# Designs tried in a protein design run: peptides against a protein of PDB entry 5TUV. Part 186

Target 1, 107 residues: chain A of PDB entry 5TUV
Amino acid sequence: KEVIDRLRYLKAEIEDLELKERELDQQKLWLQQSIKNVMDDSINNRFSYVTHEDICNCFNGDTLLAIQAPSGTQLEVPIPEMGQNGQKKYQINLKSHSGPIHVLLIN
Target 2, 107 residues: chain B of PDB entry 5TUV
Amino acid sequence: AQECQNLEVERQRRLERIKQKQSQLQELILQQIAFKNLVQRNRHAEQQASRPPPPNSVIHLPFIIVNTSKKTVIDCSISNDKFEYLFNFDNTFEIHDDIEVLKRMGM

## One batch from the design tools (peptide; made by RFdiffusion4, then SolubleMPNN)

Design b2_p27_4_s3 (from b2_p27_4, 9 letters changed)
Fold by OpenDDE base, seed 5:
Structure b2_p27_4_s3 (fold): chain B 107 residues (1-107), chain C 107 residues (1-107), chain A 27 residues (1-27)
Amino acid sequence: as target 1 above (107 residues)
Amino acid sequence: as target 2 above (107 residues)
Amino acid sequence: VKPLTETYKATLRLDNDEPISLKVVDP
């Protein structure tokens, strides 16, 4: 019947989609590794920076902090909640495992 | 009929995941291109200046940018583990990674 | 820029599905 035919069609399509999803997963891993290799190259690494001017051109009017941290650093930004002193806590938590964190005030 | 509906839901779920993964791949491609363009720009700039920029004038990748009001008080503390950093703000802020910055720079 | 609606967690340069662009707002 039509229902049986539809079931067969859907099962076949899902199987095809599973293959496509796995292909995309592999492509992502490949591309991520490619980016890592490019960034870790000694010459590229030497020139992998932005200037204060670059940052100021992207943002205006406020205080800008630049936080340089190594790859793999864990970032956590909690929802602001009331602190013990009755003040809301606006926080950034960083945990580095491979190197120091450097903080720069841009303006 | 119920099995058919279940498979249709599963099919749609997989299609949406595939779409998301395709978008993520495009973003990664753009990231790699942006980084290469950044390196080329900096190499050219240093050639023209015949010197590297001062160390305190540049921000090395990877980094994040915090944007907040000029009135915002910012405190930074290091926990007992030197690899954990806590930033406290007395007001709201924005946070952006280096990838977004490169996008805003037009790389 | 996306407003923060829940606790955000990410690992720099490793597991981010998309670039980080957040606005921390009052609940």
Scores: peptide ipSAE 0.577, ipTM 0.909, DockQ to the pose 0.615
Fold by OpenDDE base, seed 3:
Structure b2_p27_4_s3 (fold): chain B 107 residues (1-107), chain C 107 residues (1-107), chain A 27 residues (1-27)
Amino acid sequence: as target 1 above (107 residues)
Amino acid sequence: as target 2 above (107 residues)
Amino acid sequence: VKPLTETYKATLRLDNDEPISLKVVDP
């Protein structure tokens, strides 16, 4: 009887958790769409930028590259592997489908 | 009972997923807030200066930042249409997206 | 900043679950 009661309780709780998880999924989707709408707004888009100073304040003392690319650009960073020449290959692959990529040297 | 144990494992699994989803949702909320703050900052700054910033002085979203040593040699191969980029480094590097940068900026 | 432990693939502005913050380290 105790086991039966425990099973019933657990099943009910799991059902509640399923509902909560679905609620969170819906909220995520809604918020993602909200962010997209805000960023795609013409006025907001006009002011959606950072300055060289902003970047330099976030990172100090090293070489900084800023790579501006359209939404949907594919980024790939492979694990460094030793090439045929015995040198490790540290690489970044970028592929855009909707516009050009722009690279800026910050420092 | 074995069935009770199985349900407890399932319960714990769901609780962990919910926790993860709650964290992700919080990140999205912070992203939206950060973006709105950025836009507000830039609008105010341009109003005070009575002019937009020079075109090459800002980095428009979305972007990524590559941070590497001053000694790192960087080679970049670009397609003719500038849609595909291959970066080769002779040493390690870090990559940060615009979201991470906005966080570091305190937006 | 997370160390790169496997080949990383992402699509800009579509994978908003977590921000990108990677460190490429020697294997």
Scores: peptide ipSAE 0.576, ipTM 0.907, DockQ to the pose 0.669
Fold by OpenDDE base, seed 1:
Structure b2_p27_4_s3 (fold): chain B 107 residues (1-107), chain C 107 residues (1-107), chain A 27 residues (1-27)
Amino acid sequence: as target 1 above (107 residues)
Amino acid sequence: as target 2 above (107 residues)
Amino acid sequence: VKPLTETYKATLRLDNDEPISLKVVDP
């Protein structure tokens, strides 16, 4: 009897949680589209940049390399492994499909 | 009962997913706010200066930042095809996207 | 900043679940 009641309660709660999850999924999609629209706006796009000072203020004392790549560029960072020459491979792989990649040394 | 236990596990799984989705949604909200603040800052700055920044002095979104030691040797090459860029480092590094940079900037 | 524990793959401005913040460390 108690088990049956618990089962009914759990089933009802799971149903409610499923509805909540779907709501969140829709909100995420909406917000993602909103961000895209804001960033794609011509005026906003013109002012969508950071300065060298901005970057330097975020990081201290090291070499800072900025890599500007178009949206949709694929990024891959492999775990360092020993190469054939006995040197570990520290790598970044980028694959751009829609435009050029620009590299800038900040400091 | 086993059935009750199964439903409790499912309930917990759904609760965790919902929590994760809520967190992701908050991140997206912050991203949008940060971007809008960035645009506003830059518009104001250019108005005050009565000119845009020099073209090589800014990094346009989207971008990533690589942070590594001053002693790190960095090589960049195009491999496999014209759309694939390979960065090689002789030591460890950090990688951060523009979203994190905006967060660090306090946008 | 999270240490790299497996090969990381992402698509810029598409994978918005979390900001990218990785540290490539020696195994």
Scores: peptide ipSAE 0.573, ipTM 0.908, DockQ to the pose 0.655
Fold by OpenDDE base, seed 2:
Structure b2_p27_4_s3 (fold): chain B 107 residues (1-107), chain C 107 residues (1-107), chain A 27 residues (1-27)
Amino acid sequence: as target 1 above (107 residues)
Amino acid sequence: as target 2 above (107 residues)
Amino acid sequence: VKPLTETYKATLRLDNDEPISLKVVDP
């Protein structure tokens, strides 16, 4: 029957897609680990920086803060809400667990 | 017929997830390439200059960039544990991570 | 750049599915 054949085909395809999805998941994990290893390499880490010029070229005419925060730092950006004084709260919350946070002002 | 329709819906859902995962994987690949290019650039630049850049002239990864108006007042508070930071702004702002910056740099 | 529509939470270098590019706008 056509319906039976269609069902068989769909089931087989879904099974293949499941395998593909798992493959992609593994590849992602592998690549994430690879990136971590590359970044943690002593030589690479030494040269893992951007310049003020680099930042200024990416953004125009504004005040720029560069916040150096360790990997694993938790970032929270709340929706602006009215504060106790009636002022909207524009905030960034950072919680580091593995080292200090360094702030640099870029004009 | 109904079973076929159900499987087709599942098939489509899986295809979409796979597409998304493929895109995410590609993004990670680009991140790694960008980082390697950054390292190569900096290494070459320091070789040419025969010295590292001044310590306060560079921003080490990982970092985030906050972009706001020149008129924005920024206040930074540090928690007692010294690992929690609260940034207060009196106006709107943008936040970008180092990955986004490297992309904008064309790395 | 995506506008902030809800409280955003991320862990730096662990949540790297998409680069962070947010704009905090008035509600």
Scores: peptide ipSAE 0.570, ipTM 0.906, DockQ to the pose 0.648

Design b2_p27_4_s4 (from b2_p27_4, 9 letters changed)
Fold by OpenDDE base, seed 3:
Structure b2_p27_4_s4 (fold): chain B 107 residues (1-107), chain C 107 residues (1-107), chain A 27 residues (1-27)
Amino acid sequence: as target 1 above (107 residues)
Amino acid sequence: as target 2 above (107 residues)
Amino acid sequence: VKPLTETYKATLSLTNDEPISLKVVDP
């Protein structure tokens, strides 16, 4: 009797939580599309940049490399491993599908 | 009793996922706001200067920033089709994307 | 900044639900 009531309560709550998850998933999808639309706007795209000064203000003291690539470019960073020559491999792999990658030395 | 316990575990798991999804949604909202602020800043700056910045003086979104020691040797290899890039470093490094840069800029 | 604990994969986009902030450390 009491167990049945508790089960019913829990099942109802879980159902409500499922609805909430789906709502959040949908909101995320719509927001992502909104961001894409804003970025693809010709005026916004024209002004979608940062300066060398901006980067230098965010980071201090070391070599700063800026890598600009088209949206959707894939980034892969493997765990450093010992190479055949006994040297550790520190790597960044980039794969672009829609245009060139540009590299700038900031500092 | 065991069924109730199983449902309690499921309930808690869903609550945690919802919390994570809510946090991610808030992050996306902030990203969109930051981007709009960046565009507004740049538009205003160019109006004040009465000219656009030189092409090589700015970094267009999207981009990543690599931060490494000044002593780090960096090599870049480009595939034949020019869509794949391999960066090799002889030491450790950090990677930060444009989203984080905008945050650090206070956008 | 998160330390690299496994092979990291990401896509360059402002639509990422969280920023990329990675520190490559020695294993």
Scores: peptide ipSAE 0.571, ipTM 0.909, DockQ to the pose 0.751
Fold by OpenDDE base, seed 2:
Structure b2_p27_4_s4 (fold): chain B 107 residues (1-107), chain C 107 residues (1-107), chain A 27 residues (1-27)
Amino acid sequence: as target 1 above (107 residues)
Amino acid sequence: as target 2 above (107 residues)
Amino acid sequence: VKPLTETYKATLSLTNDEPISLKVVDP
């Protein structure tokens, strides 16, 4: 009796939650597209940059390397492993698809 | 009873996923706002200066920042594929993307 | 900042739902 009613209620709620989740997925997709459109705008793109000062204000005490790459560039960071020469390998792999990668030493 | 418990667990799982997706959506909204603020700042700054910044003084989005010790030796190589870049470090490092930078900038 | 515990893969984009904040540490 009560269990049956609870089951019905839960099933209905789960169905509503499924709809909500799909709605959020759609909203995320739309927002991502919106961001892309804003960034691809010629005027916005022209001014889509930070300065050395901006970076320095965000970080301190170490060497800062800025790597600018096209949107969609793939980043891979493997777990450091011992190389054949006995040295640990600390690596960053970047794969660009649509343009050059630009490297700047900040400090 | 067991079926009811199973559905309650599923309900809770879905609620948590929805919460996570809502948080991610909010993050994207903030990213868009931050980007717009950045663009506005830069436009205003260039208007005041009556000139664009020097090309090597700015980092265009998207980018990542590598933070490592001043003692770290960094080697960059380009593979046979001109779109693939390999950075080698002799020590540990941190990576932060433009999203993180914009947050730290308070955009 | 999150420590690297496995091979990390990401795409450079402002549309990422989470910022990249990674620390490469010794195993």
Scores: peptide ipSAE 0.572, ipTM 0.908, DockQ to the pose 0.764
Fold by OpenDDE base, seed 1:
Structure b2_p27_4_s4 (fold): chain B 107 residues (1-107), chain C 107 residues (1-107), chain A 27 residues (1-27)
Amino acid sequence: as target 1 above (107 residues)
Amino acid sequence: as target 2 above (107 residues)
Amino acid sequence: VKPLTETYKATLSLTNDEPISLKVVDP
């Protein structure tokens, strides 16, 4: 029957797509590990930086603050809410597990 | 017919996920290339200058950039944990990570 | 740049699948 044939065709295609999706998942993990390895290389790590000029060329803001933290540091930005004192809370929360956080004022 | 329709919906979902994953892979590839280009640039620059940059003139990866008004008051404090930092702003701000910076730099 | 619509959580890493670009606006 036409319906049966269509079902078989769709099932076969879905199976192929499932394989493709798993392949992409594996490739992503591999590439992420590759990036980590490249960044952790001693020479690369030594030169893993940008300058103040680089930042200024990228943004037109009035105040540019650079916050450097170890890889894996957790960032949390809550929705601004009214505080008990009537002030809105504009916040950035950072949690590091492996080292200090450094703050630089660019301009 | 209903079973065929269900499978077609599933097929479409898988196709969309595959497309998204392909895009994510491409982004990771570009990130790796950008990082390598950054390292090469910095190595060359230091060779030409015959010195490393001053410590406070560069921002090491990973980092985030906060862009806000020059009138914004920024307060930084260590909260419950010595590895936990809280930044308070009295006004709105933008956050951009090192990945975006490298893109804007044309790396 | 995307406006903040809910509490945002991320990790600092070059292995992120997309860059962090947020705009904290008044609710």
Scores: peptide ipSAE 0.568, ipTM 0.909, DockQ to the pose 0.763
Fold by OpenDDE base, seed 4:
Structure b2_p27_4_s4 (fold): chain B 107 residues (1-107), chain C 107 residues (1-107), chain A 27 residues (1-27)
Amino acid sequence: as target 1 above (107 residues)
Amino acid sequence: as target 2 above (107 residues)
Amino acid sequence: VKPLTETYKATLSLTNDEPISLKVVDP
């Protein structure tokens, strides 16, 4: 009796959790679209930038390279491996699909 | 009894997924707020200066920041299709995206 | 900042679930 009651309770709760999870999935999708819409707005897009000072305030003591690319640009960072010349390969791969990549040296 | 245990495991799995999705949703909300705050800051700053910032003094979203030693040699190559960029470093580096930068800025 | 332990792949977007914060370390 107790087991049967527990089973019923668990099944009902799982059903509620399934609904909640689907709700969250939908909310995420809508929010992502909302963010895209906000960023694509002409006024917002005009002001969607940070300054060199902003970056310098966030980081200290080293060389800072800023890489700007279109939304959706793919970033790949492989594990450093020994190259043919015995030098470790520290690499960043970027693949853009919709526009140019811009590189700026901050300091 | 075994069915009860199976459902309890399933319940816990769903609860954890929901928790993760809630966290991701909260992060997206914060990102949207940070972006709006950035736009507001920049609009106000340009109004006070009565001019836009110099073109090479700002970094448009989206972007990443590479932080490396002052002694690091950086090489950049572009693929034949001109959509792929390969950055080579002779030393270790860090990568931070615009989301993290906005957080560090307190947006 | 997270140390790189495997090949990392991401996209540049404000809609990312988590911010990109990586440290490429020597293996």
Scores: peptide ipSAE 0.567, ipTM 0.908, DockQ to the pose 0.747

Design b2_p27_5_s1 (from b2_p27_5, 16 letters changed)
Fold by OpenDDE base, seed 1:
Structure b2_p27_5_s1 (fold): chain B 107 residues (1-107), chain C 107 residues (1-107), chain A 27 residues (1-27)
Amino acid sequence: as target 1 above (107 residues)
Amino acid sequence: as target 2 above (107 residues)
Amino acid sequence: KPKLAYSRTLELTDVDTPKHFKVVDPP
């Protein structure tokens, strides 16, 4: 009978956790939409950029590429494999669906 | 009982998911704050300069930063419409999201 | 169709995928 009581308790707690999880899912969706709305605002969109100086201040010493692409652009990095020339291929594939991609060499 | 043990496992699984979702929500909130701070900074800067920055001097969101050794050779192939890019590196590289850049900027 | 080490969509609201990635040589 103690087992029955424990089972009942656990089931009730799990139900509460299910409700909490669904609540968090809804909050996430709401917040994501809110962020999109903020970013799509004409004024915010106009000023949604960083400078070369900003990037340089964040990173030191290495070669830096800044790749700007429309939201929704797909980025893929294959597992490095040996190429036909015997060199391992380290690649980045980008595919945009809504606009051009821009690449800037920072340093 | 086995059923009790199964429910304990499920309980723990749900608790972990809830924790992860809470963390994601916090991250989204911080991202929104960082974005708003960025916009505010840029608006103020352009107000002081009384002009927008040159087009090629800024990186618009969303973007990624690729950093690699100064010795790394980088080749790029692009489609005619600039919707598809293929980058080839002769060595390893790192990709940093715009969100990470904003964090490093202190936004 | 190469196997991918990393794949994501560029979206600020995406919190489900890693936002930092370092390509490494396979073992």
Scores: peptide ipSAE 0.523, ipTM 0.903, DockQ to the pose 0.905
Fold by OpenDDE base, seed 5:
Structure b2_p27_5_s1 (fold): chain B 107 residues (1-107), chain C 107 residues (1-107), chain A 27 residues (1-27)
Amino acid sequence: as target 1 above (107 residues)
Amino acid sequence: as target 2 above (107 residues)
Amino acid sequence: KPKLAYSRTLELTDVDTPKHFKVVDPP
């Protein structure tokens, strides 16, 4: 009898949690769309950049590459594996579908 | 009893997902704020300078920052269709998102 | 297709994947 009551309670709670999760998913979607709209605004887009100084202030001591690519660009890093020359391959693969990729050497 | 246990596991899984999604929403809000602050900063800066920054001095969003040792050799290859870019490193590297940069900038 | 250590799409609205990654040698 107690087990039956516990089952009923758990099932009811899970249903409530399902509703909550769907609500959060919807909110996430709306917020993501809002952000996209803000970023796509002509004025905002014009000023959506960081400077060389900004990057230098955030990082130091190493070589820094800034890679700008269109939104939606796919980034992949393979697991380092031994190449044909006997050296491990440390790679970044970028696949852009909507525009060019721009690379800057910061330091 | 076994059914109760299964439902309790599911309940906990759903609770964790909800928690994660709530955190994601908060992060999205912060990202939106950071972006707006960035835009405002840049607009103000260009007003003060009475001109836009040089094209090669800024990095437009979205972007990533790759940092690696000063000794690391970096090669870049572009696919024939110019949609795919391959960066080769002879050593390990680290990738930082534009969001992280904005955070470090205090946006 | 090689196994990937890291994969994501460049999107400010993407909060489902880690945005920081350090490539390391596998054990």
Scores: peptide ipSAE 0.531, ipTM 0.904, DockQ to the pose 0.873
Fold by OpenDDE base, seed 4:
Structure b2_p27_5_s1 (fold): chain B 107 residues (1-107), chain C 107 residues (1-107), chain A 27 residues (1-27)
Amino acid sequence: as target 1 above (107 residues)
Amino acid sequence: as target 2 above (107 residues)
Amino acid sequence: KPKLAYSRTLELTDVDTPKHFKVVDPP
């Protein structure tokens, strides 16, 4: 009897959790679209930047590369392996689909 | 008994997924708020300066920051495709997302 | 060809992949 009651309870709870999970999935999708809309707004897009000073305030001591690329750009970092010259390859590969990539060196 | 155990495992799995999704939603909300704050800051700053910042002094979203040693040699080349960029480093590096920068800025 | 240590797209709405990464030498 106790086992039967537990089964019934668990099944009911799982059903409720399924509904909650679907609700969260929809909320995530909505929020992602909302963010895209906000960023694509003409005024917001015009002012969607950080300054060189902002970066310098966030980081210090090392060489910094600021790489700006269009949304949707694919970024890949291979596992470091020995190259033809015997040196390990530390690489960043970027593939843009919609526009140019801008690079700033920050010392 | 085994059926109850199976359902309990499923319940726990769903609860964990829900927790993860809730965390992701909160992150998205914070990102949107940070972005709006950034836009407001920049609009106000440009109004006070009565001019936009120089083109090479700002980094438009989306972007990444690559951090590496001052001794690291960095080479950048455009691959066989004009939309493909290859960065070569002779040592290790660290990648920071624009979201992290916004957080460090207190946005 | 090469196995990737890190891969993602540049999108603010992406919360499913790590946004911070440090390349390290394989053990």
Scores: peptide ipSAE 0.533, ipTM 0.902, DockQ to the pose 0.869
Fold by OpenDDE base, seed 2:
Structure b2_p27_5_s1 (fold): chain B 107 residues (1-107), chain C 107 residues (1-107), chain A 27 residues (1-27)
Amino acid sequence: as target 1 above (107 residues)
Amino acid sequence: as target 2 above (107 residues)
Amino acid sequence: KPKLAYSRTLELTDVDTPKHFKVVDPP
């Protein structure tokens, strides 16, 4: 009987948790859409940038590449493998579908 | 008893997913706030300067920052339409998202 | 195709993938 009661309780709780999870999923979706709308706004888009100074203040001591690409650009880094010349392949692959990619050397 | 255990495992799994989704929502909220703050900063700065910044002095969102040693040799291959980029490094590197930059900027 | 150590799309709304990545040598 105790087990039966526990089962009933757990099932009810899981049902509540399922509802909560779906609620969070919906909230996430709406918030994501809201962010996209804000970023796509003409005024916001015009001012959606950082400066070289901003980047330099965030990082130091290394070579810094800033790569700007359209939303949806695919970024891939393969597992380093030994190349034909014995050099490990440290690579970044970028594929844009909606516009050109721009690269700036910061440091 | 075994059924109770199974449901308890499921319960815990759902709780963890909910926790993760709550964290993701919080992150999205913070990102939107950071973006709005960035836009506000840039609007104010351009108003004070009475001109936009030079085109090559800013990095538009979305972007990534790649940092690597000063000694790292970087090679870049670009497609004819500039939609595909292949970066080759002779050493390890790190990739940082624009979101992280905004956080480090205190936005 | 080589196995990927890291893969994602550049989207601010993407909260499902890590936003920081360090390429490391395989063990």
Scores: peptide ipSAE 0.512, ipTM 0.900, DockQ to the pose 0.889

